# Ledger of designs, part 72: peptides against a protein of PDB entry 5OK6

Target 1, 215 residues: chain A of PDB entry 5OK6
Amino acid sequence: ELPGLDSQWRQIENGESGRERPLRAGESWFLVEKHWYKQWEAYVQGGDQDSSTFPGCINNATLFQDEINWRLKEGLVEGEDYVLLPAAAWHYLVSWYGLEHGQPPIERKVIELPNIQKVEVYPVELLLVRHNDLGKSHTVQFSHTDSIGLVLRTARERFLVEPQEDTRLWAKNSEGSLDRLYDTHITVLDAALETGQLIIMETRKKDGTWPSAQL

## One batch from the design tools (peptide; made by RFdiffusion4, then SolubleMPNN)

Design b2_p16_8_s3 (from b2_p16_8, 6 letters changed)
Fold by OpenDDE base, seed 5:
Structure b2_p16_8_s3 (fold): chain B 215 residues (1-215), chain A 16 residues (1-16)
Amino acid sequence: as target 1 above (215 residues)
Amino acid sequence: DERLARAQALPSEAKL
């Protein structure tokens, strides 16, 4: 059953648990298509539950690039294309109005950057490859706040590298050269890694030499 | 507005 219109507004728009609450690292937030949200605002502010302004079910279709992988369109802007809601507020709206059938929620995490909390709408998708088989890539999503060490561990896992094998990473830059990722403690952001970038895992030879040292 | 800062493109900081 739908709560009263004033109750709906207070649950979603409040500064403590609603849309305007402070961001906290690690929390889940959800995207809601802007036109739907504005229709909902007009409905609850109108004070008539039988109004023609009833928003219907949440439909984020315009935010998706495709309905196969459910990837977001590039260049979406908060306040123009979508609004962000904390998990509690999102779940209220879904319970009251429903979500379009078969459409997944658009869940994103709050990340901590220097001097700012941010909902990471666009995590980085890296193409992980081995130095000896550049044709077999694994696409893996990372946060900008993830360490290069995590990228390396993930690459090792995907390629079934044995614990005793020594490995290191290279990033292919925009000029087509390879930059070695020496420091594994820096973040994906610090390393300026971008979506679609090729990350090459090099494995040390049994003789203790690196393949790249012979190029 | 703190809200507008929440979801925009992350700056590519320093090259290694």
Scores: peptide ipSAE 0.012, ipTM 0.457, DockQ to the pose 0.027
Fold by OpenDDE base, seed 3:
Formats: C-alpha cells, structure tokens, sequence
Structure b2_p16_8_s3 (fold): chain B 215 residues (1-215), chain A 16 residues (1-16)
C-alpha cells in the first residue's frame, strides 16, 4: 500500500534527507527520469489517489542509449532530463511504485572536487591500448578523481604486464597527436581526459629503449 | 539552482 500523499512528498522533497539534502563524498545517488518525477509530483500534490495522475512504475527508458549495456545517453542535464535522489529517497520510490521490469537502477557516486561535491553522472570511459597493438582496445571506466597512476596500473593489469616491465602512458588528443602523461599523480580531470579518448600504454624494450624514440 | 549544479559537466584542465 502507498503511503499518504503528503507523507510521500515530505519524505522525498524534504531538505534533510530528500532530494535537496547536501551531497557527501562516496554516497550513492540515483537518477529518475524527469517526466516520471513530474508525474509523481503532480500525483502527490493533487491530493487524491486518482489513477489518471498515478505515475506508475519508475521508467528510465528515455535516459538509456541502449538496453544491453544500459549506457546513458550523452548530454543529459539534471533538472531537464532527470532528477537526482539520495539512496534512501530512491529506495522509497522504488518500494512504492516499482522500477520498470528489467531496467537497472542508475546509481552514481558523489565525488569530491576542489571546493565542491558533485554526483558523477558520467564517469570517464577510456580506450586502453598497447603501443604495438592499437587495434585491441579495452574500455575501462574511471572517475574524474582517479589518478593517472590508477589508469596506468589498470592498463598494466588488463594487458598482463609483468612487474619488472616498465610502462608509460600517452593520450591521443583532439588534434590526433600524442601527449605523454608524465605525471601519474594528477587526476583524470587534471589531464583533461575524456570519454572515448585513446590511451596508449608504451612498454620499454629489453634493450632499455622506448618504442616511441624510434619514430 | 544548487541541485542543478550537482551533475554539471566538469571543466577540463590543460592537458600535459
């Protein structure tokens, strides 16, 4: 049975634990499709349980570009395409209305940036390749707050690089040239890495020379 | 709107 309409509104929209609550780093937030959310708002503000305004199950279908990998469409905007809810509020709505069959929740993490917290709706998807086999990419997601060192470690793991092998990263820029990622302590954000960007792992030769030094 | 700022695009810094 659904809670009273006023109770639903207060639970989801309250400033302490609802939609407007402060962000905290590491917390999970969830996306709700904007049209559904507006339908819910109209339903609970209407003061009656008329089925004509009843929102039905949460349906985020319009936010997905595919129903196989459940990737979000590019360029979605908070307040226009979706609403962000803290985990507690999301779980209430799901318990009350359900989630469309087969759809996964759209869970995202709060990240901490200098002087601000944000829900990271779009983690950076990098295309990791080896310098000697550019045709075999591994797509891996990273937070904007992850270090280049983590990207390098991840690349080494994916390509089964032995601990004694020396490796370094290059990023293919928008001009098609390669920028060497010298500092492994900076973040993905600091390096201005973007989704779909090619990251090349170069492995040092046994003779101590780098493959790129021969180009 | 402070809520709208929560998921705004992150500014890119200068590449290396």
Amino acid sequence: as target 1 above (215 residues)
Amino acid sequence: DERLARAQALPSEAKL
Scores: peptide ipSAE 0.014, ipTM 0.456, DockQ to the pose 0.027
Fold by OpenDDE base, seed 1:
Structure b2_p16_8_s3 (fold): chain B 215 residues (1-215), chain A 16 residues (1-16)
Amino acid sequence: as target 1 above (215 residues)
Amino acid sequence: DERLARAQALPSEAKL
């Protein structure tokens, strides 16, 4: 059953878990398609629960580029294409109105940047490969705030690298050359890594030489 | 710093 319209408005907009509450690093927020949200606003502000302005179930279909991997369209803009809600507010709306059948929630994390907190709507998808087998790739999502060290550890895990094996990363740049990722303490953002970028894990040979030294 | 991270580049045609 739907709560009273004023109660809905207060819970979603002005509550402790409302849309306008401060962002906190590590928290989950959810995307809601803008037109649906505006219709919901009109409905709850209208004061008539039987109004023709009833928004129906949440439908984020227009935000997705595909219904297989449920990837977001590129270039979506907050306030124009979607609104962001805290987890509690999202769960209230879903419980009240439902979510379109088969659609996953669009969950994103708050990240801490040097001067601001933001919801990371577009995490970075990197294409991880081994230097000796570029045809076997693992696509892995990373935050812009994740370290290159985490990317390296993740690559080692995916490729079942033994602890005693030494490894390092290369990134394929826009010119098609490979740039060595020396500093493992900088972030994905600091390294300017982008979605779809090829990241090559090089493994040191048993003789102590690197494959790249023979190129 | 991207410059620190990417101090060495290999040719585009290079295969490791």
Scores: peptide ipSAE 0.014, ipTM 0.543, DockQ to the pose 0.168
Fold by OpenDDE base, seed 2:
Order: structure tokens, then sequence, then C-alpha cells
Structure b2_p16_8_s3 (fold): chain B 215 residues (1-215), chain A 16 residues (1-16)
């Protein structure tokens, strides 16, 4: 049974526990398609539970690029395409109205950035390759707050690099040149890595030389 | 700060 309309509005829109609550790093927030949310607002503000303004099940279909990987469309804008809700508010709405059959929730994490907390709607997708096989890429998602060290470890794991093998990373920049990622303690954000960027893992030769030193 | 600018450019709700 649906709670009273005023209670719904207060629960979801309350600035302390609802949509307007402060972001906290590591917490989960959820995307709700804007049109559905506006319909819900109209319904609860109308004061009539029997109104034709009933929003029905949450349907985020327009936010997805595909129904296979459930990737978000590029260029979605908060307040225009979607609304962000904290986990509690999202779960209330889902319990009250349901979620469209087969759709996954669009869960995103709050990340700590320089002087800012944000919901990371678009994690960075990097194309990981080996220096000797640039044609075989592995796409892996990273947070902007993940370290280059994590990217390197992930690359080593994905390519089944033995523990005794030395590796290092290069990023292909917009000019087509390779920038060496020397500092593994900086973040993906600090390194200015972007979605679709090619990251090359170089493996040290048995003779102790690097392949790139011969170029 | 370029790092801050990149952080601010990320699309989502932001709290300072």
Amino acid sequence: as target 1 above (215 residues)
Amino acid sequence: DERLARAQALPSEAKL
C-alpha cells in the first residue's frame, strides 16, 4: 500500500534524508529518469491518490544505450535527463511503484574529488593493451579516484603477467604520442585519463631492457 | 588548478 501523498513527498524530497541531502563519499545514489520523477511529483502534489497522474513503475529505458550491457547514454544531464536519489529514497520509490521489469537499478557511487564530492555517473573506461599486441584491447572501468597503480595491477592481472615480470604503463595522448605514467600513486583524474583512452602495458625484456628504449 | 577544473567538469551533483 502506498503511503499518503504528503508523506511520500516529505520522504523523498526531504533535504536531510532525501534528494537534497548532502553527498557522502562511498555512498550509493541512483538515477531516476526525469520525466517519471516529474510525473511522480505532480501526482503527490496533486493530493489525489486516485488521480490520472499516477506515475506507474519507474522506467529508466530512455537513459540506457542498450539493454544488453545496460550502459548509460553519453551526455546525460542531471536535472534534464535524470534525478539523483540516495539509496533510501530510491528503495522507497521502488517499493511503492516498482521498477520496470528486467531493468537494473542505475547505481552510482559518491566519490571524493579535490574540494568536491560528486556522484560518479560515468566511470572511466580504459582500453588496456600490451605493447606487443596493440590490436587486442581489454576495456575496464575505473573510478576517477582510482590510482594508476590499480590500473597497472588490473592490466597485469588481465594479461596474466607473472609476478617476476616488470611492467609499466603508457597513455596514448590526444596528439597520438605516448606519455609514460611514472607515478603510480596519482589518480586517473590526476593523470587526466579519459574514456576510450588507450593504455599500453610495457613488459621488461629478459635482458633487463625495455622495448621502448629501442624505438 | 587544472585538477579541480577536471573534477568540476564531471557531470553529476556536486557538493563543495
Scores: peptide ipSAE 0.189, ipTM 0.814, DockQ to the pose 0.023

Design b2_p16_8_s4 (from b2_p16_8, 7 letters changed)
Fold by OpenDDE base, seed 1:
Structure b2_p16_8_s4 (fold): chain B 215 residues (1-215), chain A 16 residues (1-16)
Amino acid sequence: as target 1 above (215 residues)
Amino acid sequence: DERLERAQALPSEAKL
């Protein structure tokens, strides 16, 4: 059952878990399509429960690139295309109005960046490949705050590398050359890795030599 | 700081 309009407004905008709540690292936030949210604002601010302003089910269809993988469109802008709500506020709206049938929630995490917290709307999608089979890529999402060490571990897992095998990473740069990712403690952000970038895992030979030393 | 610039460029809510 829908609560009173003033109660809805207070819960979503001014509540302890409202839209204006401070970001906290690791918390989940959800995207809501801007026009739906503005329709909801108009409905609850009107005070008369007029069905003509009723927003209906949450529909994020315009934010998705496709209905297969449910990827976001590129270049979406906060406050223009979507609003961000804390998990509690999102769950209230879904419980009151519903979510369009078949659409997944657009959940994102708050990440800690240098001197700022942000909701990571676009995680980095890296193309992981082996040095000896560049034609078989694994697309994997990483946070900008994930370490290069995590990227390496993930690559080793995806390619079923045995624990005793030594491996290292290369990133293909904008000039088409390969940059060695030496420091595994820096983040994806620190390494300036971008979505669609090719990351090559090199495996050390049994003779102790590296394949790249022969290139 | 280039890192700060990259962090600021990320499409995301900066509730400052």
Scores: peptide ipSAE 0.232, ipTM 0.840, DockQ to the pose 0.022; fails the geometry check
Fold by OpenDDE base, seed 5:
Structure b2_p16_8_s4 (fold): chain B 215 residues (1-215), chain A 16 residues (1-16)
Amino acid sequence: as target 1 above (215 residues)
Amino acid sequence: DERLERAQALPSEAKL
């Protein structure tokens, strides 16, 4: 059952637990399509539950570029295309109005950047490959705040590398050459890694030599 | 800010 319109407004549009609450690193926030949200605002502000302004179920279809992988369109802007709600507020709206059939929620994490918290709407998708099989990629999402060490560990896991095997990463740069990622403590952001970038995992030979050192 | 320590050792991925 829908709560009273004033109760809905107070639950969603407050500065402590609603839309205006402070961001906290590691929390989940959800995207809501802007026109639906504005329709909901008009409905609850109108004071008539039987109004023709009833928003219906949440429909985020316009935010997706595809209905297979449910990837977001590029270049979406907060306040123009979508609003961000904390998990509690999102779950209230879904419980009251429903979500369009078959659509997943658009969940994103708050990340900590130097001097700012941000909802990371667009994580980085990297193409992980092995040096000896460049034709077989694993696409994996990373936060901009994830370390190169995490990228390396993830690559090792995806390629079933044994713990005793030594590995290292290369990134294909914009010039088409390979840059060795030496520092594993820097972030994906600090390494300037971008979505669609090829990351090559090189495995050390049993003789202790690197494949790339013989070229 | 941590800076990328990188070397351009190879001209292309095709050599790995």
Scores: peptide ipSAE 0.015, ipTM 0.540, DockQ to the pose 0.136
Fold by OpenDDE base, seed 4:
Structure b2_p16_8_s4 (fold): chain B 215 residues (1-215), chain A 16 residues (1-16)
Amino acid sequence: as target 1 above (215 residues)
Amino acid sequence: DERLERAQALPSEAKL
């Protein structure tokens, strides 16, 4: 049974689990398509539970690029295209109205950035490649807060690099040149890495030389 | 600070 309209409004918009609650690093938040959310607002504000303004199931279809990988469209704007709800509020809405059949929830994490917390709507998708096979990329998602060290470890794992093999990373920059990622302690944000950026893992030769030193 | 600018430019809900 649906809660009373005032109870729905209070549960979603107000209180410790509401839309306006403080962000906390590591917590999950969820995207809700803006038109659906506005329809829900109109419904619960109307005071008539039998109103024709009933929003129906949550439908995030317009937020997705495709229904295969369920990637978000680029350039979505908070407050215009979607709203962000904390996990508790999202789960209430799903329990009350349902989610459109086959659609996954759009879950995102709160991250700690310099002087700000954000819900990371667009984690960085990097194209990981080996220096000797640039045509075979592995797309891997990272947080802006992830270290370059994590990117390197992930690349080593994806390419099944043996523990005794030395590796290092290069990023292809906007000018088409390669920048070495020397400091593995800086973040993806610090390194200014972007979605779709090519990250090249170089493996040291058995003779102790680096392949790039011969280019 | 370029890092702050990049952080601020991320399209997401923000709390200070």
Scores: peptide ipSAE 0.199, ipTM 0.824, DockQ to the pose 0.023
Fold by OpenDDE base, seed 2:
Structure b2_p16_8_s4 (fold): chain B 215 residues (1-215), chain A 16 residues (1-16)
Amino acid sequence: as target 1 above (215 residues)
Amino acid sequence: DERLERAQALPSEAKL
């Protein structure tokens, strides 16, 4: 059942679970297409439930680049293209208005950067490969706050590397050269890794030599 | 900006 318009406004815009709620690391937030949200604002502020301003179901179609993988368009801007809502507010809106049939929610996590909390709308998609088979990639999403150590562990897991095998990472840079990721404690952000970047996992040979040392 | 030391840039065509 739809609550009263004033109650809707208070639950979504105000209070402990509203749009203006402080960001907390690890929390889920959801994207809502801006025009839909503005239509909803107009509806609930108008005070007439029978008005022609009824927003209908949430439809984020314009935010997606494809309906196969449901990837976001590049370059979307908060406040222009979408609004961010905390999970509670999102779930209220979905409960009240529904979500477009077959369309997934756009869930994102709050990350903690050195000076700010941010909803990470665009996680980093890395192309993980092995040094001996560059043609077989695994695309994996990482947070900018994830460590290079996590990238390495993830690569080891995806490639079924045994615990006794020694491995290290290389990143292919914009110049086409390979930069070794020596420090595994720095973040994906600190390493300046970008979406679509090739990350090569090198495995140490049984003779104790590295493949790259023979180049 | 702890730029990862661009220590050993392997050339792009180097088959690892």
Scores: peptide ipSAE 0.013, ipTM 0.545, DockQ to the pose 0.135

## One batch from the design tools (peptide; made by RFdiffusion4, then SolubleMPNN)

Design b2_p17_1_s1 (from b2_p17_1, 8 letters changed)
Fold by OpenDDE base, seed 3:
Structure b2_p17_1_s1 (fold): chain B 215 residues (1-215), chain A 17 residues (1-17)
Amino acid sequence: as target 1 above (215 residues)
Amino acid sequence: MHERIHVSDEELAAWSA
């Protein structure tokens, strides 16, 4: 099932359909651990299928913090820790070499920024809480391109807020202050929200006043 | 209405109580 070495190289590294092909918004790309990929490169460039440079199955173990939630380690860098492959190339490699038993693929989406497409390796994980129960958080993942409006809707859904209830968001900043996220049309990126940040959903009182007025 | 609230951890705890 393993194709010729030259064929493998061409399919994976080809600039038109391989690793270097243009990004398109909404596409799925996959992370491959850099050491494995370099081993594969050496193998296919060596020209000997029976060489000692055979890479074995894909193993992304070093990219994960744990094997329970399969969360990526922080601070991974493209080209140093991993390479990004389009879905087709990833599936080829998996079919040829296999993926380490039990490991999920590391799939990420291409997002559209104002002047560039980027594979979003690290979406933003926000801690959503209600103003009257700050100790009970819900971790939810968002794209940097998601709107604050989506964050609010997600919070409302998670906390089962009734349609007639009025809600708004506050972000706790590094100084400990609360900044109101009043513009629901800006993105998570625009609001400079970061992973681990506490986002407080405030619900308007029945008397029409906001609880935050008491702070 | 407030756009930024300067609040201590103690005040936040009291708010959520």
Scores: peptide ipSAE 0.365, ipTM 0.888, DockQ to the pose 0.702
Fold by OpenDDE base, seed 2:
Structure b2_p17_1_s1 (fold): chain B 215 residues (1-215), chain A 17 residues (1-17)
Amino acid sequence: as target 1 above (215 residues)
Amino acid sequence: MHERIHVSDEELAAWSA
């Protein structure tokens, strides 16, 4: 069941397959609460399986802001609040120690940025609305690397827009202005969209005019 | 750059009415 302490350390901290291995775009990594991980380190480095340093089951409770949607707290910092583990290492730890009952794993994807790979701990949550019903929003999560085209397609799907209907997106700024997201090939990051930002889907009128012309 | 429209909350409300 539980492997030897040295074996655990090698498996989890192994530079080839463990915590220190290089990030690869598209791979899944998992967050582990820092205190638990440090306790585990102390346990396996102590050399005594019967010691009082046994970490118990993985408990990420302190990383969550709620136990309903299991959203992460804002402003968590790697190395201070949590440790990132590749899928294999995470699954080993869960197998060995278990995960607190009811808690979901905190899975995140590696994304490719212009010159680095990064585990995207905080994807962007956008509020999608229609121009003629700003009060009814759909909150949808996107990667910073997702295209504006994907945001548009997602909006069309959520609002059940028919294929023949023409639509376009506007981003509402904090100043109240609207920026049209005309280039659908750029990413959410390129467009500088932020969590909580209102994204308005405008539908072209049957007469061929855009509602925004009246603004 | 994106096309920008300066709009007040009142104008947006009217737009969505």
Scores: peptide ipSAE 0.390, ipTM 0.897, DockQ to the pose 0.907
Fold by OpenDDE base, seed 4:
Structure b2_p17_1_s1 (fold): chain B 215 residues (1-215), chain A 17 residues (1-17)
Amino acid sequence: as target 1 above (215 residues)
Amino acid sequence: MHERIHVSDEELAAWSA
């Protein structure tokens, strides 16, 4: 089942679909815990398939905050805590060595920024609420490259807003102020939205006035 | 038109009520 050690190394690290391949926006990449990966490297470079350096199944446990939501720990660093593999390479490793039982893959997307491509390891989780019911939130994950328009559309969909209803967004700042997200064409990154931030969808009143006018 | 509103949690709660 396992390919030759040299073949494994070439396919994962030096292949066209290997770790060092160029990033392409929209593609899926996967995180692999660094220590496991280093052990794998040592194993395949050792030349002995029966070596005691056999890495065993992939185990990313140390990358997770918990085994309930499978959220990543904060502050993980590429090359120190994990390596990134393109989908093909990840699937090869999983097929060869397996993934720890019950543990989900850590899949992330390549995003296009003004000057670079990067794997977005930490997308933004926003708390979407309605202005008239701040206690009922929908947690939704967004890319930093997603538009405010997408956030608004998502909010409208989650709250079943009718097409004829006019809505707009407010971002609640940590200091308590609300900033209106008036430009729907800018990105989540441009708006400097952060994980855990409350995003309030305001619905225009039937009389044409905005509820926030009273604030 | 409001672009930034300074509001307390209490005021927001009242607004939400």
Scores: peptide ipSAE 0.385, ipTM 0.892, DockQ to the pose 0.707
Fold by OpenDDE base, seed 5:
Structure b2_p17_1_s1 (fold): chain B 215 residues (1-215), chain A 17 residues (1-17)
Amino acid sequence: as target 1 above (215 residues)
Amino acid sequence: MHERIHVSDEELAAWSA
């Protein structure tokens, strides 16, 4: 059964544990479609639990570009298209109203940027390939704050590279050339990697030479 | 941040062959 309307409002909107709480790196936040949220606000502010303004189940359909991979539409704006709720608040709303049948929650992480903390709504999706099989890609999602070292380790894992094998990464740029990602300590953001970009893992030959020497 | 190597599509294809 639903809690009292005032209790719902306080639970979701408060500045300590609700929508206005401080962001903490690594924590999960969830997107809620703006129109549904506004309907909920109107309902709980109305003071009548039997009101026709009852919002029904949470429906984030308009935020998705597809219902296969459940990817978000590009260019969504906080406060216009969606609101962000911390995990606890999201789970309360779901428990009270439910989530539209078949829709997954839209979970995102708080990341630490040099000057601010932010919920990373759009992580980077990279296409990982091997130098000798450019047509067979693995799409992997990374945070802008992830290191190139993590990208390399992830590539090695996906391609089942043995520990004794030496590997390095190249990024295919917009000009068609290759940029070697030699500094593994910088972030995806620092390297200016973008969604859909091809990242090539090169494996060192047994003789100690690199295949790229032939380029 | 990057070491850039200029490579043609043909060279890249050959590298993958």
Scores: peptide ipSAE 0.363, ipTM 0.891, DockQ to the pose 0.866

Design b2_p17_1_s2 (from b2_p17_1, 8 letters changed)
Fold by OpenDDE base, seed 3:
Structure b2_p17_1_s2 (fold): chain B 215 residues (1-215), chain A 17 residues (1-17)
Amino acid sequence: as target 1 above (215 residues)
Amino acid sequence: MSERIHVSDEELAAWSA
């Protein structure tokens, strides 16, 4: 059964777990399609539970570019296309109204940047490849706050690199050049890595030479 | 040791072959 309309409004908008609560690093927040959310606002503010303004189940279909991989459309804007809710508020709405059948929740993490917390709606999706097999990529998501060291470890794991094998990363630039990601302590953000960028893992030869010496 | 390598698509393809 749905809670009273005033209770719903207070819980989602003005509650301790409401839309306006402070962001905390590592917490999960959820996207709600803006039109649905506005319909919900109109419903709960109308004061009539039998109103024709009933929002129905949460439907985020318009936020997805496809219903296969459930990737978000590019260029979505908070407050225009979606609202962000903390996990508790999201779970309340889902419990009250349901989520459209087959749609996954759009969960995102709060990240800590030097001067701000933000919900990272668009993690960086990198294409990991080996230097000797550029045609076989592994797509992996990383936070902008993840280190290059994590990217390297992830690449080593995906390609089943043995512990004794020495590896390093190159980022392919749009102009075709390769930049070596030599500092593993900087972040994905600091390295200016972007979604869809090719990251090449080079493995050192048994003779101690690097394959890139031939380029 | 170069931190940046200028490589053509052909050279990069050859490196991967």
Scores: peptide ipSAE 0.389, ipTM 0.892, DockQ to the pose 0.728
Fold by OpenDDE base, seed 1:
Parts: C-alpha cells; structure tokens; sequence
Structure b2_p17_1_s2 (fold): chain B 215 residues (1-215), chain A 17 residues (1-17)
C-alpha cells in the first residue's frame, strides 16, 4: 500500500534510511534515474495523490548502455543523471511504485578511501589472461579498494592454477610495456589499474625460470 | 622495485605462442 505523500517524503529524504544519511563502508546503495526521482519529488511535494505528476514505475533504462549485460553508461554524474539511495529507501520506492519489468536494480557498495567514504558506481573491470594464452580473457570486476593479492587469487581460481604453482601479475600499459605488480598488499587504486586493462598472470616454469625472461 | 619490460604487440603475441 502506498503511504501518504508526506510520509513518503519523510521516509526517503529525512528518515534513518534517508538519502542524506551518512555513508558507511560495505553498505549497499542504489542508483535511481534523476528524472524519475525529480518526478517523484514533485508528486509527493504537490500534496495531491491523484495528480498527473504520478511518477509510475522506476525506470533506469537511460542509465544502461545495453539491456544484455546491464552495464552503466560511461560518464554518468551523481545529481545530474542519477541519485543514490540507501538500500532501505530503494526497497521502499520499489515496493510503492515498482521497477520496470526485467530491469535489474543498480546496486553499488560504499567503499572507504583515505579520509572519505564513497559509493563506488564504477568498479574496475580487468581483463585477466594467462601469459601463454593471451586470447582467452576473463573479465572480472574489482573494487578500487581491492588488493592486488585478491586480483592474483581471483586469476589463479579462474585459471584453475594448482596451489603448488607459483604465479605473478603483469599490468599491460597503453604504450605496450608491462609493469610487474610485485606488491600484493597495495590496492587496485594504488596500482592505478583501469577498466579494460589487460592483466597477465605468469606461471613459473617447472625448471624454476619465469617465462618473462624470454621477453 | 617494480619491473618494467618493454614489449611490442608482436613480441607479446610470440610469448603466447
């Protein structure tokens, strides 16, 4: 059942689960297309439930680049293209108005950066490959706050590397050079890894030599 | 120290072969 308009406004804007609540690391937030949200604001502020300003179902179609993988368009800006809502507020709006059929929610996580919390709208998509088969990539999403150690573990898991096999990572630069990701404790952000970047997992040979010694 | 190696696309393709 739809609550009263004033109750909706208070719940979404000023409640404990409101839009303006403090960000907390690890929490889920959701994107709502700005035009829809502004229409909702106008509706609930208008005071007439029968108003022609009724927003209808939530439709984030304009935020997606495709309806297959449901990836976001590049360059979306908070407060211009979308608003961020905490999980509880999102679920209230979905319960009240519905979500467009077949369209997934756009869920994102709060990450902790030095001296700031941020909703990570664009995680880093890395292309994981093996040194001996560069043509077979695994696209995997990582947070900017994820460690290089996690990237390495993920690569090992995806390529079914045995525990006794020694492996290391190389990042391919735009200029064609490879940088070895030797420190596994730094983050994806610290390593300046970018979406679409090729990350090469090198496996040590049985003779104890590294394949990269031949480059 | 981070190792940087300069590799052409041709050399990289040969490494995968």
Amino acid sequence: as target 1 above (215 residues)
Amino acid sequence: MSERIHVSDEELAAWSA
Scores: peptide ipSAE 0.395, ipTM 0.893, DockQ to the pose 0.883
Fold by OpenDDE base, seed 4:
Structure b2_p17_1_s2 (fold): chain B 215 residues (1-215), chain A 17 residues (1-17)
Amino acid sequence: as target 1 above (215 residues)
Amino acid sequence: MSERIHVSDEELAAWSA
């Protein structure tokens, strides 16, 4: 059953778990399409539960670029295209109004940056490849706050690299050059890695030489 | 400084071969 309109407003906007709550690293937040949210605001502020301003089910269709992979459109802006809700608020809205059939929730994580918490709406999708098979990629999503060490471990796992094999990463830049990701303690952000970027895992040869010495 | 290698697509293809 739908709560009273004032209760809805307080719970979503002004509650301890409302839209304006402080961001906390690691927490899940959800995107809600701006037009729907504004319609909901108008509905609950109108004071008439039977009004024609009823928002209907949550529909995030306009935020997606495709209905196959459910990727977000590029360049979406908070407050213009969508609003961010903490998990509790999102679940309340879904419980009250439903979510459009077949649409997945748009869940994102709060990340900690040096001076700010931010919901990471666009995690980095990297193309992981081996140096000896550049045509066979594994697309993997990473946070900007993930370490290069995690990227390397992930690559090793995806390619079934044995623990005794020594590996390192190269980032292919837009200019075609390779930048060695030698420091595994820096983040994806620090390394300035971008979505769609090719990350090459080089495996050390049995003779102790690196294949890249031939480049 | 990060090690940077300038490589052509042909060299990369040869490296992958």
Scores: peptide ipSAE 0.396, ipTM 0.895, DockQ to the pose 0.922
Fold by OpenDDE base, seed 5:
Structure b2_p17_1_s2 (fold): chain B 215 residues (1-215), chain A 17 residues (1-17)
Amino acid sequence: as target 1 above (215 residues)
Amino acid sequence: MSERIHVSDEELAAWSA
């Protein structure tokens, strides 16, 4: 049931639990298309529930690159293309107005960077491959704050590597060379890994030698 | 920290073969 317009405004636009609340690491936030949100603001500020300014269902269609993988368009800007709402506020709006049929919610996480919390709208998509089958990639999404150790564990899991097998990672750079991701404690951000970058998992041979010794 | 290996596309393809 749609609550009163003043109640809607207070629940969504407050500084404690609404759009203006402080960011906390690990929390989920949701993107809402800017024009829909502005229409909603106009509706609730108008004071007439029967107004022609009724926003209808939430429609984020313009934020998506495609309706197959539901990837976001590149270069979207907060405040211009979308607004960010905490989970509670998002769920209220969805319950009141609905979400366009077939569209998934655009959920993102708050991450903690050295000097700032931010909603990570664009996490890194890495192409994970094995050294002996570079043509078969697994696309996996990582936070910039995820460790190289997590990338390695994820690669091992995806390729069903046995616990006793020793593995390490290489990043293919734009110059065509391979950079060994030696330190597993640094982050994806620290390693300067980028979306679409090829990450090669090398498995140690039974004789104790590394395949890369032949390169 | 990373170790860099310069490898040609041909060498990389051969490594994957």
Scores: peptide ipSAE 0.381, ipTM 0.893, DockQ to the pose 0.887

